# Peptides against a protein of PDB entry 6J07, part 10

Target 1, 107 residues: chain A of PDB entry 6J07
Amino acid sequence: GQRGWFCGSVSQDLRQFWVAEGGTISDPRAADFLFSCDASHPDTLRIYQSLDYIEDNATVFHAYYLSAVANAKIKNSVALGHFILPPACLQKEIRRKIGSFIWEQDQ

## One batch from the design tools (peptide; made by RFdiffusion4, then SolubleMPNN)

Design b1_p9_7_s1 (from b1_p9_7, 5 letters changed)
Fold by OpenDDE base, seed 4:
Structure b1_p9_7_s1 (fold): chain B 107 residues (1-107), chain A 9 residues (1-9)
Amino acid sequence: as target 1 above (107 residues)
Amino acid sequence: WFIPKLVIP
C-alpha cells in the first residue's frame, strides 16, 4: 500500500503531494512508509527507539524523496533507497564512507 | 506512483 507516516519536521506541502499522488497518511504502526526531514526530531527519535526499527523491520526515509519525485522528469528514476535517513549517531560514519547524503547536496 | 516499501537494516 501507500500509507505514509510523517514526522512533524515534514512540511504540509510534501504531505499534500503524497496524498495527491494517491497516498494516505497513517500512524507509524499502520504505515508502509516513514518520512522525516530531521533525524533528531522527537517524532523520528521515537521511531528509532521502536521495536520494529530496532529489529530491522522499519526504515525511515528523508521526505526530500517526495520533492525529488515531484521534480523528476521521469518519476521512476528516483530511487527511494538513496533517501534512507539513519539515526544521527550513524550519519558521520556513513558520510565518511559514501559521502554526503543526497538531501544535503541538493539543499 | 511510489515504489514498494523498503526495509534496510
Scores: peptide ipSAE 0.040, ipTM 0.654, DockQ to the pose 0.113
Fold by OpenDDE base, seed 3:
Structure b1_p9_7_s1 (fold): chain B 107 residues (1-107), chain A 9 residues (1-9)
Amino acid sequence: as target 1 above (107 residues)
Amino acid sequence: WFIPKLVIP
C-alpha cells in the first residue's frame, strides 16, 4: 500500500504531493512509510523509541525523497534506500564513513 | 510506484 505517516517537521507541500500521487496519510502503526525532515523532532523521536522501530520492523525516511521524486525526470530512478533517516546520535558516524546525506547535498 | 518500506538491517 501507499499509506504514509508524516512527522510535524514535514511541510504541507510534501504531504500534498504524497496525496496527489495516490498516497494516504495514516498513523505510524498503519503506515507503510514513515517520513520526517528532522530526526530530533519529538514526533520522530517517538518513532525511534517505539517497539516496532527498536525491533527493526520500521524505517524512517527523509521526506526530501518526495521532493527528489517530484523533480526527477524518471521517478523510479530515485532510490528510496538513499533517504533512510537514522537517529541523530548515529548521523555523525555515518557521515564520517559514507559522507553527507543526499538531502544535505541538495540543500 | 512506491515500493514497500525498507527495514533497517
Scores: peptide ipSAE 0.040, ipTM 0.656, DockQ to the pose 0.116
Fold by OpenDDE base, seed 1:
Structure b1_p9_7_s1 (fold): chain B 107 residues (1-107), chain A 9 residues (1-9)
Amino acid sequence: as target 1 above (107 residues)
Amino acid sequence: WFIPKLVIP
């Protein structure tokens, strides 16, 4: 299924788009996808501190992915993997090696 | 490294 959890940092518009595309909204326990726009938001920090995340069994995605899909001519052309949102403590090192995140380039 | 939390269906 397409069950999504959303951090409080995610706008209502993006949540509504998810539902319009056939998704549902659930708690993190039941969710298939975890969306956030802020790695430092308390909601997202609780995810990073969970055993599922610490054991590498969960991934948080930047909700800007949904905006990219909404604006894409070919919906399948947007790569979900490019929107992985890691904890803030890892982002500096990632930028040093790979460059700015895609949501930072578009915004 | 990162694994999506996917449940089928």
Scores: peptide ipSAE 0.043, ipTM 0.625, DockQ to the pose 0.263; fails the geometry check
Fold by OpenDDE base, seed 5:
Structure b1_p9_7_s1 (fold): chain B 107 residues (1-107), chain A 9 residues (1-9)
Amino acid sequence: as target 1 above (107 residues)
Amino acid sequence: WFIPKLVIP
């Protein structure tokens, strides 16, 4: 199964899509995927502060990934790596090197 | 439809 945790910033529609595609919803420790729409949301900040995240055993993804999958003609063509949601302190540097995040361009 | 969670080196 595909276990996902969702920040409170993620809409119910995206959560429902996850479940409809065969996913389940779990706590962060059990989750295979961590989704958020807001790096400054308290739920997400707690993830960034966790030992699992600090030790690079966890990655937070922007939930817009699910919207992209839902709208894609080929579901497997959407690369999860394009939706990594880093802490706010790293976002400026990433934008400088790679450009604006995909969720900032399409929303 | 989904790939496994990414682990950053």
Scores: peptide ipSAE 0.040, ipTM 0.653, DockQ to the pose 0.118

Design b1_p9_7_s2 (from b1_p9_7, 4 letters changed)
Fold by OpenDDE base, seed 3:
Structure b1_p9_7_s2 (fold): chain B 107 residues (1-107), chain A 9 residues (1-9)
Amino acid sequence: as target 1 above (107 residues)
Amino acid sequence: WRIPKLVIP
């Protein structure tokens, strides 16, 4: 099974969807995927400050990915890579170069 | 639903 960690910023509905689709919820160290809806949330900040993240051994994804998958007509059309959630300090520069994040476009 | 691909090293 796939193990996921969820920031407190992620709604219970999205967590329930994860579990309903066969996922389990675990602590960040055991998780294969890290989900958040707020790069500035204390839970997410702790991830960014962790040694694993600093050493580029972890990635945080915006939990809106799960919503996009749930609503997609073609499930495999949703690219996980588009939902990488970088630290807040980097987001402004990324928007300048690439444009608004996908979760900002749909919400 | 699709299983997310692991991108974490």
Scores: peptide ipSAE 0.042, ipTM 0.665, DockQ to the pose 0.092
Fold by OpenDDE base, seed 2:
Structure b1_p9_7_s2 (fold): chain B 107 residues (1-107), chain A 9 residues (1-9)
Amino acid sequence: as target 1 above (107 residues)
Amino acid sequence: WRIPKLVIP
């Protein structure tokens, strides 16, 4: 099964969608996927400060990925890699190189 | 490139 951790910034609707699609909710240590809607939220900051993240063994994804999957005609067409949520301190430079993040664009 | 955690079925 797929286990997900959710920052407090993620709506209950998105959490419910995850469970409805067969996922389970767990603590960050047991989770396969880490979801957040706010890189500055204390819950997410604790992930960025964790040993697993520092050692490059974890990635945080923006929970808007789940919304995109919910609205997609073909679920597998949504690329998870487009929803990587980096620490706030890196986002300005990333926007300069790649452009605005998908979750910042009009729905 | 940071990788997601290992997915367990």
Scores: peptide ipSAE 0.045, ipTM 0.652, DockQ to the pose 0.228; fails the geometry check
Fold by OpenDDE base, seed 1:
Structure b1_p9_7_s2 (fold): chain B 107 residues (1-107), chain A 9 residues (1-9)
Amino acid sequence: as target 1 above (107 residues)
Amino acid sequence: WRIPKLVIP
């Protein structure tokens, strides 16, 4: 099964969609996926400060990915990699080189 | 650049 952790910044609607699609909700230690809508939220900051994340063994995804999946005609057409949520300190440099994040364009 | 967690069925 797919286990997901959710930052407090993620709406109940998106959490419910995850469960409706067959996912379960767990703590970060047991989770397969980490979702957040705010890189500066205390919950997400604790993830970025964890040894797993510092050692590049964890990835945080923007929960807007779930909204994109919910609205997509083709289920597998939404690229998860486009929803990687890096720490706030890196986002300015990323925008300068690649452009605005996909969730900033759609929201 | 970061490794995603393993998905277990």
Scores: peptide ipSAE 0.043, ipTM 0.652, DockQ to the pose 0.192
Fold by OpenDDE base, seed 4:
Structure b1_p9_7_s2 (fold): chain B 107 residues (1-107), chain A 9 residues (1-9)
Amino acid sequence: as target 1 above (107 residues)
Amino acid sequence: WRIPKLVIP
């Protein structure tokens, strides 16, 4: 199964899509995937401050990934890696080197 | 490199 944690910044629609696709919703410790729409949201900040994240054993993904999956004509064509949501303090540097994030381009 | 948590289908 796929267990997901959702920041409060994630809409109920995206959460419902996750469940409709067979996912379950769990706390961050039990979750396989961590979704957020706001790196500065307190819920997400707590993830970034967690031991698992600090030790590079956890990744936060932008929940826009789920929207991309929902809209994709080819279901497996959406690369999860494009939706890594880094802490806000790193985003400027990443944009400088790689460009704007996909969720910023599409909305 | 930050890795995602283990995914178990």
Scores: peptide ipSAE 0.044, ipTM 0.653, DockQ to the pose 0.253

Design b1_p9_8_s1 (from b1_p9_8, 4 letters changed)
Fold by OpenDDE base, seed 3:
Structure b1_p9_8_s1 (fold): chain B 107 residues (1-107), chain A 9 residues (1-9)
Amino acid sequence: as target 1 above (107 residues)
Amino acid sequence: PLRKPFYPA
């Protein structure tokens, strides 16, 4: 099964979509996916401060990925890699080099 | 089905 952890910043709708698609919700240590909508949320910050993350054994994804998947016309057309959510301290530099994040473009 | 994440996996 697909085990996901969700930051408190993620809406109930997105959590429900995850479950509807066959996912389960778990603690971050057991989760296969880590979802957040706010890199500055305390829940997400705790992930960034964890040994697993510091040692590059964890990745946080923006939960907007789930919205993109839900609205995609073609299965597997949404690239998960485009939804990596880095710590806030790195985002400015990333935007300068690559441009705005996908979750920011529809706003 | 969702894609496999980079980490953790």
Scores: peptide ipSAE 0.045, ipTM 0.689, DockQ to the pose 0.186
Fold by OpenDDE base, seed 4:
Structure b1_p9_8_s1 (fold): chain B 107 residues (1-107), chain A 9 residues (1-9)
Amino acid sequence: as target 1 above (107 residues)
Amino acid sequence: PLRKPFYPA
């Protein structure tokens, strides 16, 4: 399915887009996708601290993915993998090796 | 509709 959980850091506009595109909104346990705009938000931190996340059974994505999809001119051109939102403690190392995140480039 | 995602990415 297309069940999504949203951190409180995600705007209502992006949530509405998700629903308009056929998604539903659920709690983290029922969700297929976890969206956040802030790795330091308490809601997101709770995800990172969960057993599912610690055991690599969950991934948090930056909700800017939805904005990118909404604005994409080419169908299916937006890669979800580019929007993985890792814990803050890992981001510096990732930036060192790969560069700035997409959501940081466009905002 | 949304692009079908590959999860986990």
Scores: peptide ipSAE 0.040, ipTM 0.674, DockQ to the pose 0.092
Fold by OpenDDE base, seed 5:
Structure b1_p9_8_s1 (fold): chain B 107 residues (1-107), chain A 9 residues (1-9)
Amino acid sequence: as target 1 above (107 residues)
Amino acid sequence: PLRKPFYPA
């Protein structure tokens, strides 16, 4: 599906791009994609605390993914997996092993 | 891997 939920931290421009590309906006339970720009935002924290997330049935993506798609010169050249937004408690360890997140480099 | 923004459908 093309249903997306957006944290309040996500700009209206990125939401508009999602809709322009054929997506719809829904509540988290109905959404196929969860987008956020802030792992510490209350909206995102509620996702991390949800049963679906705790049971590994949900993933939060950084909304910068949509900006990367919009600006990509080659269609389908952006890897969604590079934009997984983990809880803050895991980010330091991930940076130590993999390096800084893409959105931290380009924003 | 390369991905579309709306996959999975």
Scores: peptide ipSAE 0.036, ipTM 0.644, DockQ to the pose 0.170; fails the geometry check
Fold by OpenDDE base, seed 2:
Formats: sequence, C-alpha cells, structure tokens
Structure b1_p9_8_s1 (fold): chain B 107 residues (1-107), chain A 9 residues (1-9)
Amino acid sequence: as target 1 above (107 residues)
Amino acid sequence: PLRKPFYPA
C-alpha cells in the first residue's frame, strides 16, 4: 500500500488529501513515503539524523508534491523526483546546479 | 534513484 509519514510542518489539508486518495499514515520506519514542508523542522531533522537516512535507505519529499498532484490535469503527470527535499545544508549548492526548487517558485 | 519505494505495493 501507500504508507506515508508526515512532518508536523505539513498542513492537515494535505494529510487529508493523502488519506482521501487511499493512503495511510504511519511512523517513519513503516512508511513508504516521507513528507515534509520544512527541512529545518525538528521532525524532519530527526529523519536526516537517522541511520536509515545516513545509510541511503530513506528519501524525504516536499509535501507540495501532493498539492501539485491535487491540481494536476493529467493523472501521473507529476514527477515525484522533482520534489526531493534535501537537508538545508545542501540546498544552496543544489540550487546553484539545477536552479530553485519547484515549491519555491509558487506561493 | 529514490531511496524509498517509488512504486510501493
């Protein structure tokens, strides 16, 4: 199934959308997807500091992905890979190479 | 590639 973990920075509306689309909510260890809106939030920082993340077994996605999916005209047209949320300490270098993140382009 | 399942069961 689609099991998702949500940082406290993610709105209740986006969580409700996830559930309405058939997803379930779980702890990070059981989750297939990890969602956050803030790389500096304590919940997200705990993910980045975990052995699973350090050992390259976890990815955090920006929850704006769910908003993009909700507004998409074509199902499956939104690429999850465009919404990877890296630790804050790496974001400046990433922006230098690929430009601003999608979630930073719209308010 | 993504480090969590992209296509979960």
Scores: peptide ipSAE 0.044, ipTM 0.680, DockQ to the pose 0.268

Design b1_p9_8_s2 (from b1_p9_8, 4 letters changed)
Fold by OpenDDE base, seed 5:
Structure b1_p9_8_s2 (fold): chain B 107 residues (1-107), chain A 9 residues (1-9)
Amino acid sequence: as target 1 above (107 residues)
Amino acid sequence: ALRKPYFPP
């Protein structure tokens, strides 16, 4: 199944899209996907501090990924890897090497 | 690890 956890920073519209496409909503431990729109939100910070995340067994994705999927003309053309949402302490270095994040450009 | 992408039906 496609189980997703959503930070409080994620809009109801994106949550509804997830469910409409067959996904379910769960707590972080049961979730297959973790979505957030704010690396500084308390919900997301708790994920970054969790043992699963520290041990690299979890990834947080920016929920804008779901919007990109919804608007994609070609199915399966949206790369999930472009929507990894790292902790704030790493974002500046990533921007320096790779450039601005997609959600900063298109939102 | 990077999780698998979501594929809508």
Scores: peptide ipSAE 0.051, ipTM 0.704, DockQ to the pose 0.122
Fold by OpenDDE base, seed 3:
Structure b1_p9_8_s2 (fold): chain B 107 residues (1-107), chain A 9 residues (1-9)
Amino acid sequence: as target 1 above (107 residues)
Amino acid sequence: ALRKPYFPP
């Protein structure tokens, strides 16, 4: 199944879309997906500080991915990898090398 | 249906 954890920064609309698409909401340990809209939110920070994340056994994705999927002509055309949400301390360097994140471009 | 994760959950 599609088990997702959501940071408090994620809107109820996006959570509802997740459920409408067949997903369920769970705690981060059981989740297959970790979604956030704010790398600096306390909920997300707790993920980044967890052993699972530090040991590279977890990934946080920007919840804007769900919006992109909802608006895409072909749902499978949206690449999840483009929505990796790294800690805030790394974002500046990433933007310098790769450019603005997709969720920032569409804002 | 949403994609399966390509990275560790």
Scores: peptide ipSAE 0.048, ipTM 0.702, DockQ to the pose 0.103
Fold by OpenDDE base, seed 4:
Structure b1_p9_8_s2 (fold): chain B 107 residues (1-107), chain A 9 residues (1-9)
Amino acid sequence: as target 1 above (107 residues)
Amino acid sequence: ALRKPYFPP
C-alpha cells in the first residue's frame, strides 16, 4: 500500500502532495513509509528507538523525496534509496564515505 | 500516482 507516517518536521504541503498522489496518512506502526525532515526531531528519534527500527524492519526517508517527485520531469526518475535518513550519529561517517545527502545539496 | 519503490531499499 501507500500508507505514510510524517514527522512533525514535514511541511503540510508535502503531506498534501502525498495525499493528492494517492497516499494515506497513518501512525508509524501502520505506515508503509516513514517520512521526516529532521533526524533530530523527537518524532523521528522515537522511530529510531523503536524495536522495528533497531531490528532493521523500518526505514526513515527524508521527505524531500516527495519534493523531488513533485518536481521531476522524468517519470520514475527519483530513487527513494537516495533519501534514506539515518540517525544523526551515522550521518558524519556516511558523508565521509559517500558525500553530502541530496537534501543538503538542494537546500 | 507516486512511484512504487522497492521497500526497504
Scores: peptide ipSAE 0.042, ipTM 0.688, DockQ to the pose 0.074
Fold by OpenDDE base, seed 1:
Structure b1_p9_8_s2 (fold): chain B 107 residues (1-107), chain A 9 residues (1-9)
Amino acid sequence: as target 1 above (107 residues)
Amino acid sequence: ALRKPYFPP
């Protein structure tokens, strides 16, 4: 299965869903997916400050993606790309160009 | 580069 890292900002329910669907939980270095619910959380900030992220070799996704998948009727109908979680310093500019993030619309 | 999506695993 896929390996995922979770920021402390992610609820236990979403972590449990990941595992129930066959995922495993790992450290950021081994993870295939990085999930967070808070770009300002210290755990997530450490990711943004890492060389892997700075060199564009890592992506952080909002964990709300997992909730969207859980509620979807068709597998693979939820686009992970819509859940990219950028650093807080970039979010205002992104909202100006493409609108509010999907997790902000549904929460 | 974006990590490739694959879920459920």
Scores: peptide ipSAE 0.049, ipTM 0.709, DockQ to the pose 0.175

Design b1_p9_8_s3 (from b1_p9_8, 4 letters changed)
Fold by OpenDDE base, seed 2:
Structure b1_p9_8_s3 (fold): chain B 107 residues (1-107), chain A 9 residues (1-9)
Amino acid sequence: as target 1 above (107 residues)
Amino acid sequence: SLRKPYYPK
């Protein structure tokens, strides 16, 4: 499906792009995709603390993915897996091993 | 169009 939940940190423009591309917006329980721009936002923190997330039945993606898709010149060139947004407490160690996240890099 | 999910809920 193409149901998405959006943290309050995500701009209305990105939400509108999601809908324009055929997506719908729903609550986290019904959503297939969870988007956020801030791992420390209260909305996102509630996701990380949910049973679905704790049991590895949910993934949070950085909404910058949608911006990358909107600006991509090559179809299928944007990999969703590069936009997984982990809890803030894990990000330092992840950066140490794989480098800065894509959404933190200049575009 | 939207991409297929890697780790969907």
Scores: peptide ipSAE 0.050, ipTM 0.715, DockQ to the pose 0.120
Fold by OpenDDE base, seed 3:
Structure b1_p9_8_s3 (fold): chain B 107 residues (1-107), chain A 9 residues (1-9)
Amino acid sequence: as target 1 above (107 residues)
Amino acid sequence: SLRKPYYPK
């Protein structure tokens, strides 16, 4: 199964969609997916400060990925890699090089 | 359906 952790910034609707699609909700240590809607939320900051994340052994994804999947007409058309949520301190530089994040375009 | 993560924890 797919085990996910959710920042408090993620709506209950998105959490419910995750579960409806067969996912389970767990603590960050047990989770395979880490979802957040706010890189500055205290919950997410704790992830960024964790040893697992610092050692590049964890990835945080923007929970808007789940909304994109829910709305997609073609299976496998939504690339999870486009929803990596980096720390706030890196976002401006990333936007300069790559452009606005997908969740910023569609929200 | 959910996809396998590109960069899983």
Scores: peptide ipSAE 0.051, ipTM 0.716, DockQ to the pose 0.141
Fold by OpenDDE base, seed 5:
Structure b1_p9_8_s3 (fold): chain B 107 residues (1-107), chain A 9 residues (1-9)
Amino acid sequence: as target 1 above (107 residues)
Amino acid sequence: SLRKPYYPK
């Protein structure tokens, strides 16, 4: 199964979609996926400060990924890797190298 | 129809 944790910044609709697709919702420690819509949200900041994250054993994804999946016409056409949500301190450098994040383009 | 995760926890 797919266990996901959701920051308070994520809408109920996206959480419901996750469950509808076969996912379950869990606490951060048990979760396989960590979703957030705001790198500055206190919930997300706690993840970035956790030992699992610091030791590179966890990744935070922008929940916009779920919207992209829900709206995709082609199955498996959405790449999860494009939705990695890094801490704010890294975002500027990433934008310089790769460009603006997908969720920023659609804002 | 979720894709395989990249470096999941």
Scores: peptide ipSAE 0.051, ipTM 0.719, DockQ to the pose 0.144
Fold by OpenDDE base, seed 4:
Structure b1_p9_8_s3 (fold): chain B 107 residues (1-107), chain A 9 residues (1-9)
Amino acid sequence: as target 1 above (107 residues)
Amino acid sequence: SLRKPYYPK
């Protein structure tokens, strides 16, 4: 599917890019993809606290993924999996194991 | 177009 939910932390430019690429915007319940730029934003926190997320039936992605897609020089070269946005409480441990997140490196 | 996603909701 191509239904996406966007945290308030995501710019309108990125939302418009999503739509321009064939996506639609929906509420979190109907969405296939959840985008955020801030794990601590109240909108994102509500996702992390939802039953779907707690039961590992939902994933939040950093919206920087869309910027990477927009700027990609090689077709299909951007891996969505590299843009998983975990809760803030887990990020330090993740950085310890795999290094800084892509959106942190490019900013 | 968007890359086909691996980890949808």
Scores: peptide ipSAE 0.052, ipTM 0.714, DockQ to the pose 0.171; fails the geometry check

Design b1_p9_8_s4 (from b1_p9_8, 4 letters changed)
Fold by OpenDDE base, seed 1:
Structure b1_p9_8_s4 (fold): chain B 107 residues (1-107), chain A 9 residues (1-9)
Amino acid sequence: as target 1 above (107 residues)
Amino acid sequence: SLRKPYYPP
């Protein structure tokens, strides 16, 4: 089974979808996926400050990915890489070079 | 590193 950690910023609906699709919810240490809807939320900040994240052994994804998966018509069409949620301090520079994040366009 | 992708069965 796939284990996911969820920041307090993630809605209960998205958490329920994860479980309905066969996922389980765990602490960050045991999780295969880390989901958040707010890079500035204290829960997410603790992830960014962890040694695993600093050493590039962890990735935080925007939970809107799950909404995109739920609404997708084409199998395996949602690219997880487009939902990487970087620390707030890096987002302005990323937007300048690449454009608005996908969750900002759809929400 | 990037975590592996997830798709519903």
Scores: peptide ipSAE 0.049, ipTM 0.698, DockQ to the pose 0.120
Fold by OpenDDE base, seed 3:
Structure b1_p9_8_s4 (fold): chain B 107 residues (1-107), chain A 9 residues (1-9)
Amino acid sequence: as target 1 above (107 residues)
Amino acid sequence: SLRKPYYPP
Protein backbone atom coordinates (compact mmCIF):
# COMPACT_ATOMS: atom_id res chain seq x y z
CA GLY B 1 0.00 0.00 0.00
CA GLN B 2 0.89 3.66 -0.36
CA ARG B 3 1.20 5.73 2.77
CA GLY B 4 0.48 9.43 2.76
CA TRP B 5 0.72 12.32 5.19
CA PHE B 6 -1.61 15.28 4.87
CA CYS B 7 -1.17 18.84 6.01
CA GLY B 8 -4.15 20.34 7.78
CA SER B 9 -4.58 22.54 4.72
CA VAL B 10 -5.76 19.58 2.64
CA SER B 11 -9.51 19.11 2.36
CA GLN B 12 -11.23 16.03 3.67
CA ASP B 13 -12.44 15.29 0.14
CA LEU B 14 -8.91 14.88 -1.15
CA ARG B 15 -8.00 12.73 1.83
CA GLN B 16 -11.02 10.56 1.16
CA PHE B 17 -10.01 10.19 -2.47
CA TRP B 18 -6.57 9.03 -1.39
CA VAL B 19 -8.09 6.37 0.83
CA ALA B 20 -10.61 5.38 -1.83
CA GLU B 21 -7.72 4.75 -4.21
CA GLY B 22 -6.13 2.39 -1.72
CA GLY B 23 -3.92 4.75 0.20
CA THR B 24 -3.48 4.95 3.93
CA ILE B 25 -2.82 7.95 6.13
CA SER B 26 0.25 8.01 8.34
CA ASP B 27 2.63 10.32 10.15
CA PRO B 28 5.26 12.11 8.04
CA ARG B 29 8.09 9.80 9.03
CA ALA B 30 6.31 6.68 7.79
CA ALA B 31 4.68 8.29 4.76
CA ASP B 32 5.79 7.74 1.18
CA PHE B 33 3.91 10.85 0.04
CA LEU B 34 3.63 14.21 1.76
CA PHE B 35 0.67 16.32 0.63
CA SER B 36 -0.10 19.96 1.34
CA CYS B 37 -2.12 22.81 -0.14
CA ASP B 38 -0.24 25.55 1.68
CA ALA B 39 3.52 25.90 1.94
CA SER B 40 3.01 28.41 4.74
CA HIS B 41 0.80 26.19 6.87
CA PRO B 42 2.42 25.31 10.20
CA ASP B 43 2.14 21.59 9.46
CA THR B 44 4.02 21.98 6.19
CA LEU B 45 6.58 24.30 7.71
CA ARG B 46 7.44 21.61 10.21
CA ILE B 47 8.16 19.28 7.30
CA TYR B 48 10.46 21.81 5.65
CA GLN B 49 12.29 22.23 8.92
CA SER B 50 12.76 18.50 9.44
CA LEU B 51 16.13 16.84 9.03
CA ASP B 52 14.78 14.50 6.37
CA TYR B 53 13.68 17.41 4.23
CA ILE B 54 16.80 19.45 4.79
CA GLU B 55 18.89 16.49 3.70
CA ASP B 56 16.76 16.19 0.55
CA ASN B 57 15.27 12.87 1.56
CA ALA B 58 11.69 14.12 1.42
CA THR B 59 9.44 15.93 -1.02
CA VAL B 60 6.19 17.77 -0.42
CA PHE B 61 3.57 17.60 -3.16
CA HIS B 62 0.61 19.87 -3.68
CA ALA B 63 -2.53 17.90 -2.93
CA TYR B 64 -4.10 19.25 -6.12
CA TYR B 65 -2.25 16.36 -7.73
CA LEU B 66 -4.94 14.08 -6.35
CA SER B 67 -7.65 16.18 -7.94
CA ALA B 68 -5.81 16.10 -11.25
CA VAL B 69 -5.51 12.33 -11.07
CA ALA B 70 -9.20 11.99 -10.27
CA ASN B 71 -10.14 14.04 -13.32
CA ALA B 72 -7.58 12.65 -15.75
CA LYS B 73 -8.90 11.12 -18.96
CA ILE B 74 -5.87 8.89 -19.33
CA LYS B 75 -4.32 7.05 -16.42
CA ASN B 76 -0.73 7.96 -15.67
CA SER B 77 -1.04 11.16 -17.69
CA VAL B 78 -0.58 13.34 -14.63
CA ALA B 79 3.07 14.00 -13.87
CA LEU B 80 3.74 13.97 -10.16
CA GLY B 81 6.85 16.05 -10.67
CA HIS B 82 4.76 19.01 -11.72
CA PHE B 83 3.21 19.12 -8.27
CA ILE B 84 6.28 19.52 -6.13
CA LEU B 85 5.48 22.14 -3.51
CA PRO B 86 8.60 24.07 -2.52
CA PRO B 87 8.91 26.38 0.46
CA ALA B 88 7.25 29.75 0.02
CA CYS B 89 10.60 31.51 -0.03
CA LEU B 90 11.51 29.74 -3.27
CA GLN B 91 8.20 29.97 -5.10
CA LYS B 92 8.58 33.50 -6.43
CA GLU B 93 11.87 32.70 -8.09
CA ILE B 94 10.53 29.47 -9.54
CA ARG B 95 7.56 31.28 -11.04
CA ARG B 96 9.92 33.76 -12.63
CA LYS B 97 11.85 31.01 -14.37
CA ILE B 98 9.22 28.39 -15.13
CA GLY B 99 5.91 30.20 -14.81
CA SER B 100 2.89 29.72 -12.60
CA PHE B 101 2.47 26.43 -10.82
CA ILE B 102 -0.02 24.02 -12.31
CA TRP B 103 -2.32 24.24 -9.29
CA GLU B 104 -2.45 28.00 -9.74
CA GLN B 105 -3.46 27.65 -13.38
CA ASP B 106 -6.49 25.50 -12.66
CA GLN B 107 -7.74 27.37 -9.61
CA SER A 1 -4.34 3.90 -8.82
CA LEU A 2 -1.75 6.48 -7.88
CA ARG A 3 1.78 6.82 -9.19
CA LYS A 4 4.82 5.37 -7.51
CA PRO A 5 6.34 7.64 -4.87
CA TYR A 6 8.93 10.15 -6.01
CA TYR A 7 12.26 9.83 -4.25
CA PRO A 8 14.52 12.87 -4.56
CA PRO A 9 18.19 12.25 -5.34
Scores: peptide ipSAE 0.052, ipTM 0.704, DockQ to the pose 0.117
Fold by OpenDDE base, seed 4:
Structure b1_p9_8_s4 (fold): chain B 107 residues (1-107), chain A 9 residues (1-9)
Amino acid sequence: as target 1 above (107 residues)
Amino acid sequence: SLRKPYYPP
């Protein structure tokens, strides 16, 4: 599906890109994709606290993924997995093991 | 689980 939920931290431009490319915007329960630009935003925190997320049935992605897709020169070259946005409490450990996140490198 | 990637046209 192409249903996406967007944290309030995501710009209107990225939301418009999603819709322009055929996506729809929905609430988190109906969404196939969850996008955020801030793991500490209250909207995103509510996702992390949800049963679906706690049971590993949901993933939050950094909305910078959409920007990367928009700017990609090679089709299907952007890996969604590189844009997983974990809770803030886990990010330091992740950076220690695999380095800075892509959205931190490019902006 | 991880979501499937979305690739706009």
Scores: peptide ipSAE 0.048, ipTM 0.693, DockQ to the pose 0.115
Fold by OpenDDE base, seed 2:
Structure b1_p9_8_s4 (fold): chain B 107 residues (1-107), chain A 9 residues (1-9)
Amino acid sequence: as target 1 above (107 residues)
Amino acid sequence: SLRKPYYPP
């Protein structure tokens, strides 16, 4: 089974979608996926400050990925890698290199 | 590949 952790910034609707699709919700240590909608939220900051993240053993994804999957005609067509949510301190440089993040674009 | 997610779970 797929276990997911959710920052408090993620809506209950997206959490419910995760569970409806067969996922379970867990603490960050047990989770297979880490979801957030806010890199500056205290919950997400604690992930970025964790030893697992610092040692490159964790990745945070923007929960908009789940919305994209929900709306996609072909679920496998949504690339998880496009939804990596980096710390706020890195986002300006990333935007300079690759453009605005998908979750920042018009729906 | 990306770290955490772990796949397949």
Scores: peptide ipSAE 0.056, ipTM 0.709, DockQ to the pose 0.239; fails the geometry check

